Peptides against a protein of PDB entry 6UG1. Designs and how they scored, part 100

Target 1, 304 residues: chain A of PDB entry 6UG1
Amino acid sequence: SNEERKRRKYFHMLYLVCLMVHGFIRNEWINSKRLSRKLSNLVPEKVFELLHPQKDEELPLRSTRKLLDGLKKCMELWQKHWKITKKYDNVGLYMRTWKEIEMSANNKRKFKTLKRSDFLRAVSKGHGDPDISVQGFVAMLRACNVNARLIMSCQPPDFTNMKIDTSLNGNNAYKDMVKYPIFWCEVWDKFSKKWITVDPVNLKTIEQVRLHSKLAPKGVACCERNMLRYVIAYDRKYGCRDVTRRYAQWMNSKVRKRRITKDDFGEKWFRKVITALHHRKRTKIDDYEDQYFFQRDESEGIPD
Target 2, 301 residues: chain A of PDB entry 6UG1 as posed
Amino acid sequence: SNEERKRRKYFHMLYLVCLMVHGFIRNEWINSKRLSRKLSNLVPEKVFELLHPQKDEELPLRSTRKLLDGLKKCMELWQKHWKITKKYDNEGLYMRTWKEIEMSANNKRKFKTLKRSDFLRAVSKGHGDPDISVQGFVAMLRACNVNARLIMSCQPPDFTNMKIDTSLNAYKDMVKYPIFWCEVWDKFSKKWITVDPVNLKTIEQVRLHSKLAPKGVACCERNMLRYVIAYDRKYGCRDVTRRYAQWMNSKVRKRRITKDDFGEKWFRKVITALHHRKRTKIDDYEDQYFFRRDESEGIPD

## One batch from the design tools (peptide; made by RFdiffusion4, then SolubleMPNN)

Design b2_p17_6_s3 (from b2_p17_6, 7 letters changed)
Fold by OpenDDE base, seed 3:
Structure b2_p17_6_s3 (fold): chain B 304 residues (1-304), chain A 17 residues (1-17)
Amino acid sequence: as target 1 above (304 residues)
Amino acid sequence: SLEEELQKLLDEFKEYL
């Protein structure tokens, strides 16, 4: 019905705000001074120097190469630190179906909330799910004075899906679900004036995204619980930015149709949510990023 | 803390949903 379509749209909006606030809270927790002191000790001086290369005036690319090598070594150090990767409870922060949502409303299971103290302990010990591991990796880079962002791919239920979901068959569904990450890292390259994408846990990859990302879900089965729609960046100064344009090849033709921002009302509403979570002044880094997004919009063109 | 309370509310919401 038209009423059910409205209900699913409003529920998607509410769920999206809850996910974005969760990302904000986790970004605050990883700024812990106590955690920072512990995690800085994981990074040897030689690796710290690679993270902070001198500017090569002849060839700035040499400085970027040192930074990339430093980030690779940080991923290796992080793998040595992380002892226990827990499976997600149920689907974690991956996308639920409308049927799962209806069924969970009836089953008030005692969900064990992870407290700040438990999170900080989990990161310090190297014990937790992949999301906690990525968040801890961002904390380690921030402890080394690297301008690292926490990235979250928000997975609200698909308000464009009006089908009654059939039960997803269990065991293969988990492997397809976790094939692509929900959380990752971005690092500012001051030499190239670009964000570097880092997935330290899932795909264990570093990329300089031009047109396509390896982190963008591909294939029907992987997209059932992970649709690239809302990629939100949280920086060390409590900035909040929509960075979906970086990871979406087809932002205008495909991704926009599945976002609340498909209409002017939804765009204005979503901008208010971003503004409420953005607690810093604009910087030259934001100007370079917006210029990159503009060039990506021009290169995609208007879908006919 | 306010952060823990908000996180709890968000986690309860995620399970209610």
Scores: peptide ipSAE 0.024, ipTM 0.683, DockQ to the pose 0.072
Fold by OpenDDE base, seed 5:
Structure b2_p17_6_s3 (fold): chain B 304 residues (1-304), chain A 17 residues (1-17)
Amino acid sequence: as target 1 above (304 residues)
Amino acid sequence: SLEEELQKLLDEFKEYL
């Protein structure tokens, strides 16, 4: 019905706000001074120097290469620190079906929310799920004075799916679900004036995204619980930005159709949500990023 | 508060639906 369509849009928006606030809170927690002091000790001086190369005036690419080597070594150090990767309870922050949401509303199961103290202890010990591990990696880079962002791929239920039964069938559902991450890192390269993508936990990859990312879900089974729609960046100064354009090859033709921002009202509403979560002034880094997004929109064109 | 601002954004959306 039209009413069910409205209900699903509303619930999608409510769920999206809750996810974006969750990302904001986790971004605040990883700014902990106590955690920063502990995690800085994991990074040797030689690796710190690679993270902060001098500007090569002759060939800025040499400075970028040193930064990339420093980030690779930080990923290796992080793997040594992280002792226990826990599986997600159920689906974690991956996308739920409408049936799972309806069943969960009937089940008053007290979800035990992870407290800030428990999170800080989990990161410090290297014991937790992949999301906690990525968040801890961002905290380690920030402890080394690196301009690192926490990236969250928000997975609200699909309001474009109007099927009554949305049950997912299949024994491999967990493996397909976790094939691509929900959380990752971006690092500002001051030499190339670009964000570097870092997945320290899942794919263990570093990318300089041009047209596509390896972190973008591919294939039907992987996209059932991980749809690239709302990729939100949280920086160390409590900036909040939509960076979906970086990771979406087909923003205009495919991704926009599955976002609340497909219409003018949804666009205005989503901009208000971003603005409410954005607690810093604009910088030249934002100008370079917006210029990159503009060039990506022009290069994709309007879908026929 | 941030929570009150987010609640207002949700309430504005209820009125639109």
Scores: peptide ipSAE 0.042, ipTM 0.744, DockQ to the pose 0.899
Fold by OpenDDE base, seed 4:
Structure b2_p17_6_s3 (fold): chain B 304 residues (1-304), chain A 17 residues (1-17)
Amino acid sequence: as target 1 above (304 residues)
Amino acid sequence: SLEEELQKLLDEFKEYL
């Protein structure tokens, strides 16, 4: 019905706000000075120097290469630190079906809320789910004075899916779900004036995204619980930005149709949510990023 | 803390959802 379509749209909006606020809170927790002091000790001086290369005036690419090598070594150090990767409870922050949402509303199961103290202890010990691990990696880079962003792929229920039963079949559902991450890192490269994508936990990759990312879900089974729609960046200064355009090859033709921002009301509403979570002034980094997004939008064109 | 309370509300919301 038209009523059910409205209900699912509003519920998607509410769920999206809750996910974005979750990302904001986790971004604040990883700014912990106590955690920073502990995690900085994981990074040897030689690796710190690679994270902060001198500007090569002859070939700026040499400075970028040093930064990339430093980030690779940080991923290796992080793997040594992280002792226990827990499975997600149920689906974690991956996308739920409408049926799962209706069923969970009836089941008052007390989920164990992870407190700030428990999170800091988990990161500090190297014990937790993949999301905690990624968040801890961002904390380690920030402890080394790297301009690292926490990236969150927000997975609200699909308001464009009007099927009543969307039960996902099969024993491999967890493996397909976790094939691509929900959280990752971006690092500012001051030499190339671009964000570097880092997945330290799942795919263990470093990318300079041009047209596509390896972190973008591919295949039907993987996309059932991980639809790239709202990729939100949280920086160390409490900036909040929509960076979906970086990771969406087909923003205009495919991704926009699955977003609340497909209409003017949704665009205005979503801009208000971003503005409410954006607690810093604009910078030249934002200008370079917006220019990159503009060029990517023009290069994709208008879908036929 | 406000963060813990908001995280609790978000987790309660994830339970309710």
Scores: peptide ipSAE 0.023, ipTM 0.666, DockQ to the pose 0.071
Fold by OpenDDE base, seed 1:
Structure b2_p17_6_s3 (fold): chain B 304 residues (1-304), chain A 17 residues (1-17)
Amino acid sequence: as target 1 above (304 residues)
Amino acid sequence: SLEEELQKLLDEFKEYL
């Protein structure tokens, strides 16, 4: 019905705001001075120097290579720190079906919300789910004065799916779900004027995204609970930015159709949500990023 | 507050539906 379409659109928007606020709160928690002091001790001086290379005036690429080597060593140090990777409770922050949402409304299950103190303890001990691990990795880089962003792929229920029963077949569902991350890191390269993508936990990869990312979900089974639609970046100064364009090869032709921003009202509303979560002044880094997104939109073209 | 601003965004959307 038209009413069910409106209901699903509204619930998608409410759920998206809750996810984006969750990302904001986790980004505040990883700025903890107590956590920063503890995590800085995991990084030896030689690795710190690689994270902060001098500008090579002859070949700026040499400075980028040092930064990439420093980030690789930080991933290795993080793997040594992290002792226990817990499975997600149910589906974690992956996408729920409409049936699962309806069933959860009937079940008055007390969701145990993780408190700030419990999060800081989990990161400090190296015991938690993959999302806590990624968030802790971003905290470690920030403790080393690296301009690292927390990235969140927000997974609200699919308002474009009007099927009544969206039950997923169970057997490989968890493996397919966790094949691609929901949280990752970006690091600013001041030499190349680009963001470097870092997945320290899931794929254990560093990439300089040009046209496509390894972190973008591929295949039907993986996309059932992880649809690339809303990739939000949270920086150390409480900036909030939509960075979906970096990770979407087909933003205009495919991704936009599954976003609230498919129409002018949804675009205006989503900009208001981003603005409400963006607590810093614009910088020259934002200018370079917007220029990159513009070039990516021009290169994709308008879908016929 | 952030909560009040988010509530206004939700209310504005509820009026549009």
Scores: peptide ipSAE 0.059, ipTM 0.746, DockQ to the pose 0.904

Design b2_p17_6_s4 (from b2_p17_6, 10 letters changed)
Fold by OpenDDE base, seed 3:
Structure b2_p17_6_s4 (fold): chain B 304 residues (1-304), chain A 17 residues (1-17)
Amino acid sequence: as target 1 above (304 residues)
Amino acid sequence: SLEKELQELLDEFKKYL
């Protein structure tokens, strides 16, 4: 019905706000001074120097190569630190079906909310789910004075899916679900004036995204619980930015149709949510990023 | 309207930020 379509849009918007707030809170927690002091000790001086290369005036690319080598070594150090990777409880922050939402409303399962103290302990010990591990990796880079962002791919239920969900067959569904991450890292390259994408946990990859990312879900089975729609960046100064354009090859033709921002009302509403979560002044880094997004929109073209 | 309710929820949420 038209009423059910409105209800699904409303629930999608509410769920999206809750996810974006969760990302904001986790970004605050990883700024802990106590955690920072512990995690800085994991990074040797030689690796710290690679993270902070001198500007090569002859070839700025040499400085970027040093930074990339430093980030690779940080991923290796992080793997040594992380002792226990827990499976997600149920589907974690991956996308739920409408049927699962309806069934969960009837079952008041006490979700054990992770407290700040428990999170900081989990990161310090190297024990937790993949999301906690990525968040801890961002904290380690920030402890080394690296301009690292926490990235979250928000997975609200698909308000465009009006089909009755068939039961997803259980065991293969988890492998397909976790094939691509929900959380990752971005690092500012001051030499190339670009964000570097880092997945330290899932794909264990570093990339300089041009047109497409390795982190973008591919294939029907992987997209059932992970649809690239809302990629939100949280920086060390409590900035909040929509960076979906970086990871979406087909933003205008495909991704926009599955976002609340497909209409003017949804765009204005979503901008208000971003503004509420954005607690810093604009910087030259934001100007370079917006210029990159503009060039990506021009290169995609308007879908006919 | 659904639009008004969502704006009210957002305005409530801003009080917690």
Scores: peptide ipSAE 0.022, ipTM 0.649, DockQ to the pose 0.088
Fold by OpenDDE base, seed 1:
Structure b2_p17_6_s4 (fold): chain B 304 residues (1-304), chain A 17 residues (1-17)
Amino acid sequence: as target 1 above (304 residues)
Amino acid sequence: SLEKELQELLDEFKKYL
């Protein structure tokens, strides 16, 4: 019905705001001075120097290579720190079906919200789910004065799916779900004027995204609970930015159709949500990023 | 507060439903 379409659109928007606020709160928690002092001790001086290379005036690429080597060593140090990777409770922050939402509304299950103190303890001990591990890795890089962003792929229920029953077949569902991350890191390369993508936990990869990312979900089974639609970046200065364009090869032709921003009302509303979560002034880094997104939109063209 | 601003954004959306 038209009413069910409106209801699903509303619930998608409410759920998206809750996810984006969750990302904001986790980004505040990883700025903890107590956590920063503890995590800086995991990084030896030689690795700190690689994270902060001098500008090579002859070949700026040499400075980028040092930064990449420093980030690789930080991933290795993080793997040594992290002792226990817990499975997600149910589906974690992966996408729920409409049936699961309706069943959850009937079941008054008390969601045990993780407190700030419990999060800081989990990161400090190296015991938690993959999302806590990624968030802790971003905290470690920030403790080393690296301009690292927390990235969140927000997974609200699919308001474009009007099927009544969307039950997912159970057997490999967890493996397919966790094949691609929900949280990752970006690091600013001041030499190339680009963001470097870092997945320290799931794929254990560092990439300089040009046209596509390894972190973008591929295949039907993986996309059932992880649809690339809303990739939000949270920086150390409480900036909030939509960075979906970096990770979407087909933003205009495919991704936009599954976003609230497909119409002018949804675009205006989503911009208000981003603005409400963006607590810093614009910088030259934002100008370079917007220029990159513009070039990516021009290169994709208008979908036929 | 952020909570008040988010509630206003949600209430604005309810008016267009």
Scores: peptide ipSAE 0.024, ipTM 0.687, DockQ to the pose 0.787
Fold by OpenDDE base, seed 5:
Formats: sequence, structure tokens, C-alpha cells
Structure b2_p17_6_s4 (fold): chain B 304 residues (1-304), chain A 17 residues (1-17)
Amino acid sequence: as target 1 above (304 residues)
Amino acid sequence: SLEKELQELLDEFKKYL
């Protein structure tokens, strides 16, 4: 019905705000001075020097190569630190079906929220789910004075799905779900004026995204619980930015149709949510990023 | 604090999850 379409759209909006606020709170927790002091000790001086190369004025690419080597070594150090990767309880922050949401609303299960103290202890011990691990990796890079962002792929329920959910075939669903991450890292390369993408936990990859990312879900089964729609970046200065354009090959033709921003009302509303979570002044880094997004939008074109 | 209020909203919302 038209009423069910409205209900699903409003519930999607509420869910999206709650996810974006969760990302904001986790981004604040990883700025903990106590955690920073502990995590800086994981990074040897030689690796710190690679993270902070001198500017090669003749060949800026040499400085970028040192930074990439430093980030690779940080990823290896993080794997040594992390002792226990827990499975997600149920589906974690992956996308739920409408049926799962309706069934959960009837089951008043006490969700045990992870407290800030428990999170800091989990990161410090290297014991937790993949999301806690990625968040801790961002904290380690920030402890080394690296301009690292926490990235969150927000997975609100699909308001464009008007079908009554048929049962997802259960057994392979978890493996397909966790094939691609929900959280990852971006690092600012001051030499190339670009963000470097780092997945330290899931795919264990470092990439300079041009047109395609390895972190973008591919295949029907992987997209059931992980739809690339809202990739939100949280920086060390409490900036909040939509970076979906980096990871979406087909932003205009495919991704936009699945976003609340497909209409002018949804675009204006979503900009208000981003603005409410953006607690810093604009910088030249934002100008370079917006220029990159503009060029990517022009290169894709408007879908016919 | 805004964090506490937002966490309470998230915790309420998570009861519907």
C-alpha cells in the first residue's frame, strides 16, 4: 500500500540516523587519550617515520610510497595485536530484512549495549568483533598523529523493497554477509591530495580508489545484507562527510535509486543530518575531496 | 549530554532491532 511505502521510508530514515549517530559515538570513543597512549606504543619509531615522510618536491610519489609502506606495516602490527576476532551477534550492523525488524519489535529482547569502558578494554586487549578491531586500528593511526577517518557503510533496511521478505536461505548467509566490511579506514595523503582506503581486518587491503573499490559489495548474495548506499566518514576533529561517491561506481544510475536522497525532500533532510553531525570548520582537504567527487560525477554522467 | 541522549535513543531503537 501507499501507507506501507511511507512507513518503510520513515523507518529507514530513523534507522539511518541511529546508525550515523552510532558511528559518531564510536568516532568519539576512539579519540580517548588513555587509549591513544597505549596504542602509540604498538608502533616502532621506524614505522612512525614512514607514516610521516618528508615531502619529496621532485617526486611526490616517493613520499606516498613511504606512507603506503608505513600503513602496510601498521596493518601487520595490528594483526599481531588483535588476538580474538569474535563473530557478530546475529547480523551485527549489517542490513536486516523488514520481516526481521517486525519479528524483533514483538520480541522485547534486552539488547546489551557495549559501554565505552568495555569498548576501550576490548581494543586495548585485542578482543572483539571486526567493527571494534577496525575502530581500534583508526585509534592507533590517530595515536601516531595520522589523519585517519573512521568509515561506516550504513545499512538501514531497504525502503525500496516492497515485497514481504521470503526467508533468506540460512546457511551461507553469514559468510556472504561478512565477505565485505561495514567499517574501514581512510588516511589522508598530503602529497597526492587524496584519501587512501585501508581495510585492516576483513580484506586486509590498502587501495587508492580511482573508479572501483575492492570494498564495494559484488554479487546478489553479498548485497542482501550489505548494500553500498551511505558511506559516512568520521574524522579526528568530529567532521562528518558523505563519501559514498568514492566507493560507488554507479552512483547516479544505481546507488541514488536506493537512497533517501533520490528526491529533493530526502536530499535536504539528509544534508541536515550530516550538518548536525559535522562539528568542525571546512578545510582545504574538504575542497580537494569535493573536487574529486565532482569529477567522478561528471565522468559517470546522468543516466538516461 | 547529547551523547547520553543519543545513546538512549540508540538503545531504545536497538530494542526494536
Scores: peptide ipSAE 0.023, ipTM 0.686, DockQ to the pose 0.084
Fold by OpenDDE base, seed 4:
Parts: C-alpha cells; structure tokens; sequence
Structure b2_p17_6_s4 (fold): chain B 304 residues (1-304), chain A 17 residues (1-17)
C-alpha cells in the first residue's frame, strides 16, 4: 500500500539517524586521551616517521609511498595487537530485513549496549568484533597524529523493498554478510591531496580510490545485508561528511535510487542530519574532496 | 551529555529493533 511505503520510508529515516549517531559516538570514544597514550606505544619511531614523511619537492609521489608503507606497517602492528576477533551478535550493524525488524519489535530482548568503558577496554586488550577493531585502528592512527577518519557504511532497511517476506535463506548467510566491511578508515594524504582508503581488518587493503573500491559490495548474496548507500566519514575534529560518491561507481544510475536523497525532501532532510553531526568549520581538505566528488559526478553522467 | 542522550536514544531504538 501507499501507507506501508510511507511507513518504511519513515522507519528507514529513523534507523539511518540512529546509525549515524552511533558512528558519531564511536568517533568520540576513539578520541579518548587515555586510549591514545596506550595505542601510540604500539607504533615504533621508524613507523611514525613513515607516517609523517618530509615533502619531496622533486617527486611528491615518494612522500605518498612512504605514507602508504607506514600505513601497511601500522596494519601489521594492529594484527599483532588484536588477539580475539569476536563474531557479530546476529547481524551486527549489517542490514536487517523488514521481517526481522517486525519480529524483533515483538521481542523485548535486552540488547547489551557496549558502554564507553567496555569499548576502551576491548580496544586496549585487542578483544572485540571487527567494528571495534577498525575503530581501534583509527584510534591508533590518531594517536600518531595522523588525520584518520572513521568510515561507516550505514545499513538502514531498504525502503525500496516492498516485499512482505524478505527472509534470507541459507547456512552461508554470515560468511556472505561479513565478506565486506561496514567500518573502515580513511587517511588524508597531504601530498596527493586525496583520501587513502584503509581496511585493516576485513580485506586488509590500502587503496587510492579512483573509480571503484574493493570495499564496495559485489554479488547478490553480499548485497543482501550490505548495500552501499550511505558512507559517512567522521574525522578527529568531529566533522561529518557523506563520502558515498568515493565508493559508489554508479551513484547516479544505481545508488541514488536506493537513498532517501532521491527526492528534494529527502535531500534537504539528509543535509540537516549531516549538518547536525558536523561540529567543525570547513577546510581546504573539504574543498579538495568536494572537487573530487564533482569530477566523479560529471564523469558518471546522467543515467539514461 | 549529548553522548549519553544519543546512546540512550540508540538503546531505546534497539528495543524497537
């Protein structure tokens, strides 16, 4: 019905706000000075120097290569620190079906919310789910004075899916779900004036995204619980930015149709949510990023 | 704190999930 379509749209909006607020809170927690002091000790001086290369005036690419090598070594150090990767409880922050939401509303199950103290202890010990691990990695880079962003792929229920039963079949559902991450890192490269994508936990990759990312879900089974629609970046200064354009090859043709921002009302509403979570002034980094997004939008064109 | 209020909102919302 038209009523059910409206209900699903509004519930999607509410769920999206809750996810974006979760990302904001986790981004604040990883700024903990106590955690920073502990995590900085994981990074040897030689690796710190690679994270902060001198500007090569002859070949700026040499400085970028040093930064990339430093980030690779940080991923290796992080793997040594992290002792226990827990499975997600149920689906974690991956996308739920409408049926799962309706069934869960009837179940007064006390969700165990992870407190700030428990999070800091988990990161500090190297014990937790993949999301906690990624968040801890961002904290380690920030402890080394790296301009690292926490990236969150927000997975609200699909308001464009009007099927009544969307039960996901099969024993491999968890493996397909976790094939691609929900959280990752971006690092500012001041030499190339670009964000470097880092997945330290899932795919263990470093990318300079041009047209596509390896972190973008591919295949039907993987996309059932992980639809790339709202990739939100949280920086160390409490900036909040929509960076979906970086990771979406087909923003205009495919991704936009699955977003609340497909219409003017949704665009205005979503801009208000971003603005409410954006607690810093604009910078030249934002200008370079917006220019990159503009060029990517022009290069994709208008879908036929 | 805003963090506490937002976490409470998330925890309430999780009860409806």
Amino acid sequence: as target 1 above (304 residues)
Amino acid sequence: SLEKELQELLDEFKKYL
Scores: peptide ipSAE 0.022, ipTM 0.662, DockQ to the pose 0.084; fails the geometry check

Design b2_p17_7_s1 (from b2_p17_7, 6 letters changed)
Fold by OpenDDE base, seed 3:
Structure b2_p17_7_s1 (fold): chain B 304 residues (1-304), chain A 17 residues (1-17)
Amino acid sequence: as target 1 above (304 residues)
Amino acid sequence: DKEKWLEELDKVLEQLL
């Protein structure tokens, strides 16, 4: 019905705000001074120097190469630190079906909320799910004075899906679900004036995204619980930015149709949510990023 | 306080998840 379509749209909006707020809270927790002091000790001086290369005036690319090598070594150090990777409880922050949401409303299971103290302990010990591990990796880079962002791919239920969901068959569904991450890292390259994408846990990859990301879900099965729609960046100064354009090849033709921002009302609403979560002044880094997004929009063209 | 509101929304998220 038209009423059910409206209900699903409003529920998607509420769920999206809750996810974006969760990302904001986790971004605050990883700014813990106590955690920072512990995690800085994981990074040897030689690796710290690679993270902070001198500017090569002849060839700035040499400085970027040192930074990339430093980030690779940080991923290796992080793998040594992380002792226990827990599976997600149920589907974690991956996308639920409408049927699963309806069934969960009836089952008031007391989910045990992870407290800040428990999170900080989990990161310090190297024990937790992949999301906690990524968040801890961002904290380690921030402890080394690296301008690292926490990235979250928000997975609200698909308000464009009006089908009654068939039961997803269990065991293969988890492998397909976790094939691509929900959380990752971005690092500012001051030499190239670009964000570097880092997945330290899932794909264990570093990339300089031009047109395509390895982190963008591909294939029907992987997209059932992970649809690239809302990629939100949280920086060390409590900035909040929509960075979906970086990871979406087809933002205008495909991704926009599945976002609340497909209409003017949804765009204005979503801008209000971003503004409410953005707590810093604009910087030259934001100007370079917006210029990159503009160039990506021009290169995609208007879908005919 | 904004932090308290954020914690409440995180709890709502955990109930919705």
Scores: peptide ipSAE 0.031, ipTM 0.688, DockQ to the pose 0.068; fails the geometry check
Fold by OpenDDE base, seed 1:
Structure b2_p17_7_s1 (fold): chain B 304 residues (1-304), chain A 17 residues (1-17)
Amino acid sequence: as target 1 above (304 residues)
Amino acid sequence: DKEKWLEELDKVLEQLL
């Protein structure tokens, strides 16, 4: 019905806000001074120096290479720190089906909310789910004075799916779900004027994304619970930015159709949500990023 | 009404931020 279409759209909007606020709160928690002091001790001086290379005036690429080597070593140090990777409870922050949402409304399950103290303890001990691990990795880089962002791929229910039963049939549902991350890291490269993508936990990869990312879900089974639609960046100064354009190859032709921003009303609303979560002044870093997104929109073209 | 739902979403945002 038209009413069910409206209900699903509004539920998607509410769910998206809750996810984006969750990302904001986790970004605040990883700025903990107590956590920072503990995590800085995991990074030896030689690795810290690689994270903060001098500018090579002859070949700026040499400075970028040192930073990349420092980030690689930080991933290795993080793997040594992280002792216990827990499975997600049910689907974690991956996308729920409409049937699962309806069934959850009937289930009086007390969801145990993770408190700030429990999160800080989990990160400090190296015990938690992959999302906590990524968030802790961002905290470690920030403890080393690296301009690292927490990235969240927000997975609200698909309001474009009007099927009554959206049950996912598959024995490998969990394996396909966790094949691609929901949380990752970006690091500002001051030499190349670009964000470096870092997945320290899932794919264990570092990328300088130009057109394509390995973190973008591929294949039907993987996209059932992980649809690249809302990739939100949270920086150390409480900036909030939509960075979906970086990771979407086909933003205009494919991704936009599944976003609330497909229409002018949804665009205005989503901009209001981003603005409300953005607690810092604009910087030259934002100018370089916006220029990169503009060039990516021009290079994709407008779909006919 | 679409406007009433926006106002409620705005109120939820104001309470969460």
Scores: peptide ipSAE 0.024, ipTM 0.663, DockQ to the pose 0.697
Fold by OpenDDE base, seed 2:
Structure b2_p17_7_s1 (fold): chain B 304 residues (1-304), chain A 17 residues (1-17)
Amino acid sequence: as target 1 above (304 residues)
Amino acid sequence: DKEKWLEELDKVLEQLL
């Protein structure tokens, strides 16, 4: 019905705000000074020097290569620190079906909210789910004075799916779900004027995304619970930015149709949500990023 | 308090998830 379409749209909006606020809270927790002091001790001086290379005036690419090597070594150090990767409880922050939401509304499940103290202890011990591990990795890079962002792929229920039953059946459902991450890292390269994508936990990859990312979900089974629609970046200064354009090959033709921002009302609303979560002034880094997004929109063209 | 409001939203998120 038209009423059910409206209900699903509004529920999607509420759920998206809750997810974006969760990302904001986790980004605040990883700025803990106590955690920072502990995690900086995981990075030896030689690796710290690679994270902060001098500018090579002859070939700036050599400085980027040193940074990339430093980030690789940080991923290796992080794997040594992390002792226990827990499975997600149920589906974690992956996308739920409408049926799962209706069933959850009837079940007063006491979800155990992770407290800030428990999170800081989990990161410090190297015990937790993949999301806690990624968040801790971002904290370690920030402890080394690296301009690292926490990236969250927000998975609100698909308001474009009007099917009543969307139950997902399959023995491999968990493996397909976790094939691609929900959380990852971006690092600012001051030499190339670009964000470097880092997945320290899931794919264990470092990318300089031009047109495509390995972190973008591919295949029907993986996209059932991980649909790239809202990739939100949280920086160390409490900036909040939509970076979906980096990871979406087909932003205009495919991704936009599944976002609340497909219409003017949704665009204006989503801008208000971003603005409410964005607690810093604009910087020259934002100018370089917006220029890159503009060039990506021009290169994709207008969908037919 | 912003921190308390964010904690309440995290509780709502846990109930919705």
Scores: peptide ipSAE 0.029, ipTM 0.675, DockQ to the pose 0.065; fails the geometry check
Fold by OpenDDE base, seed 5:
Structure b2_p17_7_s1 (fold): chain B 304 residues (1-304), chain A 17 residues (1-17)
Amino acid sequence: as target 1 above (304 residues)
Amino acid sequence: DKEKWLEELDKVLEQLL
């Protein structure tokens, strides 16, 4: 019905705000001064120097190569620190079906909220789920004075799915769900004026995204619980930015159709949510990023 | 308080999840 379409749209909006706020809270927790002091000790001086190379004025690419080597070594150090990767309880922050949501509303399961103290202890010990591990990795880079962002791929239920029964065929193995991450890192390269993508936990990859990302879900089974729609970046100064354009090859033709921003009302609403979570002044880094997104939008074109 | 509102929203999120 038209009513069910409205209900699913509004529930998607509410769920998206909750996810974006969760990302904001986790981004605040990883700014802990106590955690920062502990995690800085994981990074040897030689690796710190690679993270902060001198500017090569003749060949800026040499400085970028040092930064990339430093980030690779940080990823290796993080793997040594992390002792226990827990499985997600149920589906974690991956996308739920409408049927799962309706069933959970009837089952008042006391979900145990992870407290800030428990999170800080989990990161410090290296014991937790993949999301806690990624968040801790961002905290370690921030402890080394690296301009690292926490990235969250928000997975609200698909309001474009109007099927009554949205049960997944029971064979969606946990392996297909977790094949691609929900959380990752971006690092500002001051030499190339670009964000470097770092997945320290899942794919264990570092990339400079041009047209395609390895972190973008591929294949039907992987996309059922991980639809690339809302990739939100949280920086060390409490900035909040939509960076979906970086990771979406087909933003205009495919991704936009699955977003609340497909219409003017949804676009205006989503901008208000981003603005409410964005707690810093604009910088030249934001100008370079917006220019990159503009060039990517022009290069894709408007779908026919 | 923004912090209290964020904490309540995180609780709602965890109940919805």
Scores: peptide ipSAE 0.029, ipTM 0.685, DockQ to the pose 0.068; fails the geometry check

